Peptides against a protein of PDB entry 6FRK. Designs and how they scored, part 323

Target 1, 411 residues: chain A of PDB entry 6FRK
Amino acid sequence: NEEVLNAMLKEVCTALLEADVNIKLVKQLRENVKSAIDLEEMASGLNKRKMIQHAVFKELVKLVDPGVKAWTPTKGKQNVIMFVGLQGSGKTTTCSKLAYYYQRKGWKTCLICADTFRAGAFDQLKQNATKARIPFYGSYTEMDPVIIASEGVEKFKNENFEIIIVDTSGRHKQEDSLFEEMLQVANAIQPDNIVYVMDASIGQACEAQAKAFKDKVDVASVIVTKLDGHAKGGGALSAVAATKSPIIFIGTGEHIDDFEPFKTQPFISKLLGMGDIEGLIDKVNELKLDDNEALIEKLKHGQFTLRDMYEQFQNIMKMGPFSQILGMIPGFGTDFMSKGNEQESMARLKKLMTIMDSMNDQELDSTDGAKVFSKQPGRIQRVARGSGVSTRDVQELLTQYTKFAQMVKKM

## One batch from the design tools (peptide; made by RFdiffusion4, then SolubleMPNN)

Design b2_p30_8_s3 (from b2_p30_8, 16 letters changed)
Fold by OpenDDE base, seed 3:
Structure b2_p30_8_s3 (fold): chain B 411 residues (1-411), chain A 30 residues (1-30)
Amino acid sequence: as target 1 above (411 residues)
Amino acid sequence: SEEEKKKEEEEKKKELAIKLVYELLKEAAA
């Protein structure tokens, strides 16, 4: 029994290390799991794998919980949120994502660019803010970030903004001058929350980086970026451990809407390769497919057309990065789609859509689209020529459509 | 009640939508 436990724990520990979980945390987790597992209960014929998996899950949940309640903005108050983090962490993009998130929730939100170190920082923030229709402040001439931050905060306080986000300078390296600047800005604006933005893709460096920020500034919240299929998120555990601060949001791609509130259970499930069915359900519900009476009625009758398939491919493309959506399905680990494979899968979907763009309404709206093409093979040749593909590519699409239509008949 | 029947029908619609997208995602990954 103990040998089996040790072997299974070794596999889990290896997977956690491959997920960028810090080696110290993995060691601690291993000992905590060993202490939490009753070996007598394991002897009684219980599913040893399920028991170990549950114990590991429970200990990972504890590692993500700093025991500190996350800061939340107060409605009808002026909430100042200061962002800190290295250059390339996605800090500036994350400021815009957070601003957009609160704006979509009906908060009066604004952005301040207090990054005077990076050339074009204000232009980048201005572009993002303008695209999202978020009010912004910054300077092309003022070089003191304290002055810009103070003036911007005062301006937006006077205009009764509820969420005032301050983006600060980020450097490529941790320098004492950067930390001094951050402290001066923090002292001047007195933020209600200091958010540390961390790139999850830095792996084992997450602990040291997060600690260096927490040792210099009063970080109260963490946002983890680049959880877009490359980073399994193990570095997030290191950030929580080092900062003793909760993860409040995660960045899940390059789009302004690739941003979600942190949920512990889905995150740990994904980290363990269990998928995120709850997150998948939430994303499907955001599409409001249940409001499509015509689609629902077809599904109830086991009907599915090439047009219905086309529309569902468009909906899948709206759910966010394909690698992330697939990573929510149990058994489709984040490793199943490398960045190359994501682009290839998206290119495949786009190719299928391009083939369907060369179909006519009779072909698209037929409840037996494959039979329409089989009865008149000249249609395949027309569609192939129209879309610039082979007749084989059209036949492959029709084969895939037939599989989906058969699946819908079984629903 | 009529409200319970309406709620049950809305839940069935959501379930069908979720099942469809889930199956489409699995086959798109294949």
Scores: peptide ipSAE 0.237, ipTM 0.789, DockQ to the pose 0.097
Fold by OpenDDE base, seed 4:
Structure b2_p30_8_s3 (fold): chain B 411 residues (1-411), chain A 30 residues (1-30)
Amino acid sequence: as target 1 above (411 residues)
Amino acid sequence: SEEEKKKEEEEKKKELAIKLVYELLKEAAA
């Protein structure tokens, strides 16, 4: 029994290390899990794997909890949120995502660019803010970030903004000059919250980076970015451990809406490759497919057309990053979808849709679309020529459609 | 009640939609 436990714990520890969980945290977790598992309960024929996974899940939930409540903005007050983090962490993009999140929630939100170090920082912020229709402040001529931050905060306080987000300079390295600038800005604007933005893709460097920021600046919140593709998010545990600050949001893609409140249970479930069924359900419910009475009625009768497949591919493409959505499915680990594979999968869906764009209404609306093509093979050649693909590509589409239509008949 | 039956029917519609998208995602990933 102990040998089996040690082997399974080794597998879990390897998976956590491959998920960028810090080596020290993995060691501590292994000891805590080993102490929490009753070996006698493991002897009773319970699924040893599920028991270990549950123990690991409980200990990971504790590692994500810093024991402090997350800061939340107060309605009807001016809430100043200062962003800190290295260049390339996604800090500037995350400022825009957070501003857009609060704006969609009915908060009067604005952005301040206090990055005077990077050429074009203000242009980038202005571009992002303008696209999202978010008010912004910055300067092309002022070189002191303290002046820009102070003037911008004062302006937006006087205009009764409720959420005032200040983006600061990010350097490539932890430099004393960066920390001095951040302290000067923080002292001038007196932020209600300081948000550390961390790139999840930096792996084992997350602890050292997060600690260096916390040792210099009073970080109160963490946002983890680039939780799309290869980043499993294990570095988030290191950030919480080092900063003793809660993760408040995660960035899940490149779009301005690829941003969500941090949920502990779904995040740990995804980190363990258990998926996020709850998050998937939420994403599907956002599509309002249940409001499509015609679709629901077809599904109840086991009917599914090529048009129905086309419309569902369009809906899937609206759910967000395909890697994120697949990563919510149990057994589709984040490793299965490299950024290359995501682009390939999206290109595949788009190719299938392009083939269907060359079909006629009789072909698209037939309850037996594959039989329509089998009875008249000249249709395959027409569609292939119209979409610029091979007859094989059209046959592969019809094969996939037939699988989906058979699946719907079993629903 | 009639309201409970209507609510149960709406929940079944949501479950059906979720099941469809879930199976479509699996086959799109294959």
Scores: peptide ipSAE 0.231, ipTM 0.782, DockQ to the pose 0.098
Fold by OpenDDE base, seed 1:
Structure b2_p30_8_s3 (fold): chain B 411 residues (1-411), chain A 30 residues (1-30)
Amino acid sequence: as target 1 above (411 residues)
Amino acid sequence: SEEEKKKEEEEKKKELAIKLVYELLKEAAA
């Protein structure tokens, strides 16, 4: 029994290391899991794999919980949120994502650019803020970030803004001068929350970086970026352990909407390669397909048209990044869709939709679209010419449609 | 109750929608 436990724990520990979980945390987790497993229950023929997975899941949940309640802004008050982090962490983009998140929730939100070190930092923030219709402040001439931050905070306080986000300089190295500048800015503006932005893709370096920030500035919240299926997110555990601060949000792509509140259970499920069925269900429910009475009635009768397939492809494209959505499906690990494969899959869906754009209503609304085309082969040639594709590409679409229509008949 | 039957029917509609999208996603990934 102990040998089997040790073998399975070795496999899990390897997978966690491959997920960028810090080696010290993996060792501690292994010891905690061993102490939590009843070896007598393992002897009784219970599914040893499920028991180990459950014990691992519980210990990972504890590692992402710092035991500290996350700071939340107070409605009708002026909440100053200071952002800190390395250059390339996605800090500036994350400031805009957080501002947009609160703006969509009906908060009076603004952005301040106190990054004087990076050339074009203010232009980048201004571009992002303007696209999102978020008020912004910064300077092209002032070089002191303390002056810019103080003036910007005072301006937006006087204008009764509720969420005041301050972006600071990020540097490539842990330089003492960066931490001194951050401390001077923090002392001048007296932020209600200091947010450390961490790139999940830096792997084993997450602990040392997060610790260096926490040792110099009073980090109270963490945002993890680049959780776009390529980063397994194990660095997030290191950030929580080092900062003793909760993860409040995650960045899941490049778009301003690729930003969500942190949820522990879905995150740990993804980290273990178990998928995120709950998150997938939430994403499907956001589409309100249940409000489409005509679609639901067709599905109940085992009917599915080419138009129904087209509309569902449009809905899939609205769910978010295709790699992220597939990574929610158990067995489609985050690694299944390389960035190249995501673009290819999206190009494939767009190609199928372009072929269907050349179909008429009789072809699209037929309960047996493939039979309509088989009875009149001239339709295939018309659609192929209209969409600029081969007759083979149209036949491949009809073959795929037939597979879906057969699947719907089995539902 | 009639309200419980209506809720159960709404849940079945949501389940059908989820199944459809799930199978479409699998085939789009293939």
Scores: peptide ipSAE 0.232, ipTM 0.792, DockQ to the pose 0.098
Fold by OpenDDE base, seed 2:
Structure b2_p30_8_s3 (fold): chain B 411 residues (1-411), chain A 30 residues (1-30)
Amino acid sequence: as target 1 above (411 residues)
Amino acid sequence: SEEEKKKEEEEKKKELAIKLVYELLKEAAA
């Protein structure tokens, strides 16, 4: 029993280290999991693998929870949010994403560029803000970030903005002058929240960077960026451990919409390769398919048409980036869908839909669409010609439809 | 209660929808 436990824990520890989880945290996790597992209960025929997985999951959840409630903005108040982080962390992009998130939620949001160090920082912020229709402030002539931040915060307070986001300078190295500047800005504007932006792709450096920021600036929240399937989520655990601050949001790409509230359970599930079934359920519920009485009635009777398949492909395309949706399915790890494979999968779905656009209502609405085509092979040739595809492509579609229709009959 | 039956029916509808989309996603990824 102990040998099996040690072997499984070694595998999990290796996977966590490969996910850029700090070696100290992995050691502590291993000890905590060993202490939490009753070896006698493991002997009684319980699924040892499930028990270990549950214990690992529970201890990872504790590592992501700093025991501190995340700061939340107050509606109808002026909330000043200061961003801090290294250059290249995605800080400026994340400021725009957070502003856009709150704007879409009906908050009066604005952006201030207090980055005077980086040439073109204000132009980049202005471009992002203008695209999102977010009000912005900054200067091309003022070189003191304290003056810019103070004037911008005062301006937007006087205009009754609810969310005032201040982007600060980021440097490539930990420089005392950067931290002094951040402290001067923080003292001048008195932010309600200081957000540390961390790039997940820096791996084992996450702890040291996060600690250096927390030791100099009162970081109260963390945002982890570049969690676009290639970045190892383990750096997030290091950031929480070092800052003792909750992760509030994650950035999942370069688009302004590639930004979501941090959820502990889904994140840990994804980190362990268990997918995010809960997030998938939420995404499916957002489609309101349960309100489609005609679809639900067909499903109850094991009926599924080519039109039903077409409509569900349209719904899948509305759920968001296909790679993210697949990455929520257990066993479809984030690495399973390279960006190339996502485009190919989406192109395949679009091709199938284009073939169905050349079908008639009798073909689309038949409860046995494949049988309609098998009885009259001339239909395959018509659809192939109409959609500009081969007869083989139409047969492949009908084969796929038949699999789905058989699945629905077993539901 | 009638409210419990309605809630159970709504939950069953959601479960069917989730199961459908889940299986469609798996086959679309294959």
Scores: peptide ipSAE 0.222, ipTM 0.782, DockQ to the pose 0.098

Design b2_p30_8_s4 (from b2_p30_8, 17 letters changed)
Fold by OpenDDE base, seed 3:
Structure b2_p30_8_s4 (fold): chain B 411 residues (1-411), chain A 30 residues (1-30)
Amino acid sequence: as target 1 above (411 residues)
Amino acid sequence: DEEKEREEEEEKKRELAVKLVLELRKEAAA
């Protein structure tokens, strides 16, 4: 029994190390799991693998819990959120994502660019903010980040903004000058929350980096970026351990919508390669797919129309990048994501939708759309001409539709 | 009893919606 336990723990420890979990944390977890497993209960014929997985899961949940309640903004107040992190951590992009998140939730949100070090930082922030329709502040002439941050915070306080996000300068390295600048900005604006942005792809360096920031500024929250399926996010555990601060959000891609509130259970599930069924359900629920009672009822009856497919493609487009959703499915490894440029998959969906936009209601609402086209081949030629595609492209769409309709009939 | 049956039916609806979205996405990427 103990040999089997040790062998299984070795496999789990290897998988956690491959997931960029810090070696010290993995050792501690191994000891904690070994102490938490009742060997007598393991002797009773219980699935030893499930027991070990459950014990590992519980210990990982403890590692992402700093024992500190996450800061949350207060509605109707002015909440100043300062971002800190290295250049290339995704800090500036994450500022825009967080601003957009709060704006979509009905918060009066703004962005301040206090990055005077990086050429074009303000232009980049301005472009992102303008695209998202987020008010922004910055300077092309002021070189002191303290002045820009102070003026921007004062401006947006006077305009009764509820969420005031301050992006600071990043460096390629941890430099004393960067930390002094961050401290000066923090002292001047007195933020309600300091968010450390960490790149998950830096692996074992996460602990040292997170500690260096926490030792200089009062980091109260962590955001982990680049969780787009390549990084399992084991470095996030190191960031929590070093900062003693909760992860509040994760960045899951390059799009402004590739941003979600941190959830412990889904994150640990994904880290262990069990998938993120909960995050998938939450994304489905956020899209109000459940409000499509008409679709659910049709699916229960094995009915699926071209319109139903079109509506689902619209929903898919609203769910954001395909890579994120595949990475939420248990057993769909990263290899399924590696081949398709996310832009190419989205372009393909848009092409299919454009073909369907040239269909009539009789074609779209038919319970056997493929048969409608097969009986009257002139419809294919009409749709092809209307959408500017080949008759082959329309036939490929109808083939794909038929495959889905057959799948729905088997559900 | 009726509330539990309703909850189980809603759960089955959610599972079906998730499965459908997954399959649609899988085939859209193919």
Scores: peptide ipSAE 0.023, ipTM 0.436, DockQ to the pose 0.096; fails the geometry check
Fold by OpenDDE base, seed 1:
Structure b2_p30_8_s4 (fold): chain B 411 residues (1-411), chain A 30 residues (1-30)
Amino acid sequence: as target 1 above (411 residues)
Amino acid sequence: DEEKEREEEEEKKRELAVKLVLELRKEAAA
């Protein structure tokens, strides 16, 4: 019994190490799981695998909980949020994502660029802020980040902004000068929250980096970036352990919308390779796929039109990166689609939609769209000319539609 | 009981919609 437990725990520990979980945390987890498992219950014929998986899941949930309530902004107050982190962590992009998140929630939000070290930092922030229609402040001439941060905070306080986000300089190395600058900025602006931004892809280095920031600056929140399917996110556990601060948001890609509130259960499920069915359902629900009830009712009756296919392609495009969606499905590895294959797939979907934009309502709403085109071949030529494609491309679309309509009849 | 059966039927409906979207996306990617 103990040998079987040790073998199964070794497999789980290997998978967690491959997920960039810190070796010390994996050892502690192994000991905690061993202490939590009753060996007598394992002998009684209970599914040993499910029992170990549940014990591992429970202990991972404890590792992402620092036992501290996350800071939340107060409505009608001026909330100053200071961002800290290494260069290349995605800090500047994350400032824009957080600002956009609060703006969409109806907060009066602004951005301050206090990164004087990186050439073009202010231009990058200005481009991101302008694209998102977020008010911004910075300087092309002032070199003191304390002056820029203080002036920007004062300006936006006087203009009654509710969310004031301050982006600071990142360094490539843990330099004492960076931490001194960050401390001077923090002392000048008196932030309500200090957010440490961490790159999930740095693996085993997450603990040492997160600790170095917490030892110098009062980090109260963590945001983990680059959780775009390639990073398994085990470094997030190290950040929580080192900072004793909650993860408040995660960055899941390069787009401004690739940003979500942190949820413990989906994160641990994804870390264990169980998928994120709940997050997939939530994303499907957020898309107001209320038209899904009508679709689902049609699907139950084995009905599927070219319009239904077009609407599903629109929904697929709204769900964001295909790699992320596949990574939410159990048994689909995050590596199923290379970044190159995703762009090609999205271009193919767009091409198929452009062909369907040249179809009429009779063609789109027919329960046998392929038969409508087969009976009148002149329709294929009209659609091909209207969409600027070959008659072969239209026939390939109709072949795909027929394949889907047959799948729906088997569901 | 009827409410739980409705929730299970809605959940099966959601799973079917997700499965369809995924098959559509796989075939669009293929």
Scores: peptide ipSAE 0.029, ipTM 0.495, DockQ to the pose 0.120; fails the geometry check
Fold by OpenDDE base, seed 2:
Structure b2_p30_8_s4 (fold): chain B 411 residues (1-411), chain A 30 residues (1-30)
Amino acid sequence: as target 1 above (411 residues)
Amino acid sequence: DEEKEREEEEEKKRELAVKLVLELRKEAAA
């Protein structure tokens, strides 16, 4: 029993190390898991693998919980959010993503560029802000970030902005001068929240970087960037441990919409390669698929029509980027997240829907649509002509439908 | 009891919806 436990823990520890989890945290997790597993319960024939997985999951959940409640902006108040982080962490892009996130939620949001160190920082912020229709402030002439930040915050406070995001200078190295500048900016603008932006791809450097920022500035929140399939996100655990601050959001790509609230359970599931079932459930619920009692009742009875498939394709198209949702499914590797495959998948769905638009109600509402077409092959030719496709394309659609209908019958 | 049974039924509905979306997406991506 102990040998089996040790072997499984070794595999988990290896996977966590390969996910850029700090070696100290992995060691501590191993000890905590060993202490949490009742060896007597493991002897009683319970699924030892499942018990170990649950114990590991529970301890990872504790590692991403700093025991501190995340700061949240107050509606109708002026909330100043200062961003800090290294150059290349995605800080400037993340400022725009956060601003856009709050703007879409009906917050009066603005951006301030207090990065005077990087040439073109203000142009980049201005470009991103203009594309997202977010008000912005910055200077081409003022070199003091304290002055820019103070003037920008004052301006947007006077204009009754609710979310005031301040982007600061990032440097390539941990330089004392950068931390002094950040502290001066923080003292001048008195931010309600200081967000540390961390690149997940920096691996084992995450802890040292996060600690260096926390030791100099009062980091209260963490945003982890570049979780676009290459980085397993283990550095996020190191960030939480070092900053003692919650992860509030994650960046999942380069697009302004590639930004989501951090969820512990999905993140840990993804880190362990279990997929993000919870985030998939949440996205499905956001589509109000559960409001379709008639569909749910049909699914419970193993009934699935071509119309039901059409409606699900419409829902899938509404879910947004396929890459994000495929990355939530266990066993869909990083290679499925290529932007090229998403456009092709969307084009394929649209083609299938166009074929179904040429079907009649009897064909769409049949519990065995494939049998309706097999009994009367002239229907295939009609639909093919109506949709401007080959009879083969219609047969391929019916083959896919049959596969789905069989899956629903097995559920 | 009735609240727990409703919660379990909603959870089953969510699981079914997730499974369906997963399979539809797999075939859409194929």
Scores: peptide ipSAE 0.026, ipTM 0.481, DockQ to the pose 0.096; fails the geometry check
Fold by OpenDDE base, seed 4:
Structure b2_p30_8_s4 (fold): chain B 411 residues (1-411), chain A 30 residues (1-30)
Amino acid sequence: as target 1 above (411 residues)
Amino acid sequence: DEEKEREEEEEKKRELAVKLVLELRKEAAA
């Protein structure tokens, strides 16, 4: 029993390290999980895998909880939110996403560009803000970020804005001059919240980077970006540990809508490769896919056809930004985005659908579509010719279908 | 009671559909 536990914990620890979870946190988690698992309860025939997953899940929940309540804006107050983070962290894009999020919720929201260091920073912010119809402030001539931030905050306070977001300069390196500028801006505008924006793709560097910011400025909130790519978000645990500040939002793609409030349970489920079932439920509900009752009933019976797969691919294509949806899917975010951008992913789905468009009703509606093709190899050649693809491409589709149908049978 | 059971069953149905779309997407990316 202990050897089996140690083997399974080794697999979980490897998966967490591959998810960019800090080595120290993984070691501590391993010891906490070992201490929480009763080996006698595991001997009683309970699903050992489920018990270990539950124990790991519970310990990860503790790691993302800093024990500090997240700051929330007060309605009818002027709330000043200062953004800090390195260049390339997605800070400027995240300012626009947060502004748009609050605007959609009926908050009077504005943006201030206090990035005087980067050429074209104000043009980029202005472009994003104009596209989202968000009021903005900045200067083409003023070089002091303290003056711009102070004037912008005063202007928008006088205009009774409720959410005043200040974007600051990012640098490629943690330089003392950047931290001095951030402190001067923070002292001048006296923000109600300081948000550290972190790129999840920096992996093991998340702890050191987050600590460097927290040691210089009073970071009270964290936003993690680029969770649509290869980053499984393990660096977020390091950011929480280093800043002792809650994650308040996550960026899940390039679109302005690819931004959501941080939920602990869905995030950890995704980190463990269990998926964001809750976030996908919310997304499916937004699509009003009420016509999925027939599909759901088939799934309950472990039935899944090539037609059901085709209909799901159509629904996927209707869900909007493919990156957001893929990010909600267990294990999809990393391996699919590895092969290209969102457009390449959609092109791959379209290719698979084009192959299925060359299938007949007997092939599409079979509860064992792969067996229909294996019994009559001439069907593969017909479909390949009809869709203009190789017989290998059809076999790859059937392999994917078989894997899906096996998962449905295990649900 | 019946309305709440129907809502819970619809929510379970939505959760399964989501879980499927999730797993389908997971394997389409693989």
Scores: peptide ipSAE 0.026, ipTM 0.435, DockQ to the pose 0.163; fails the geometry check

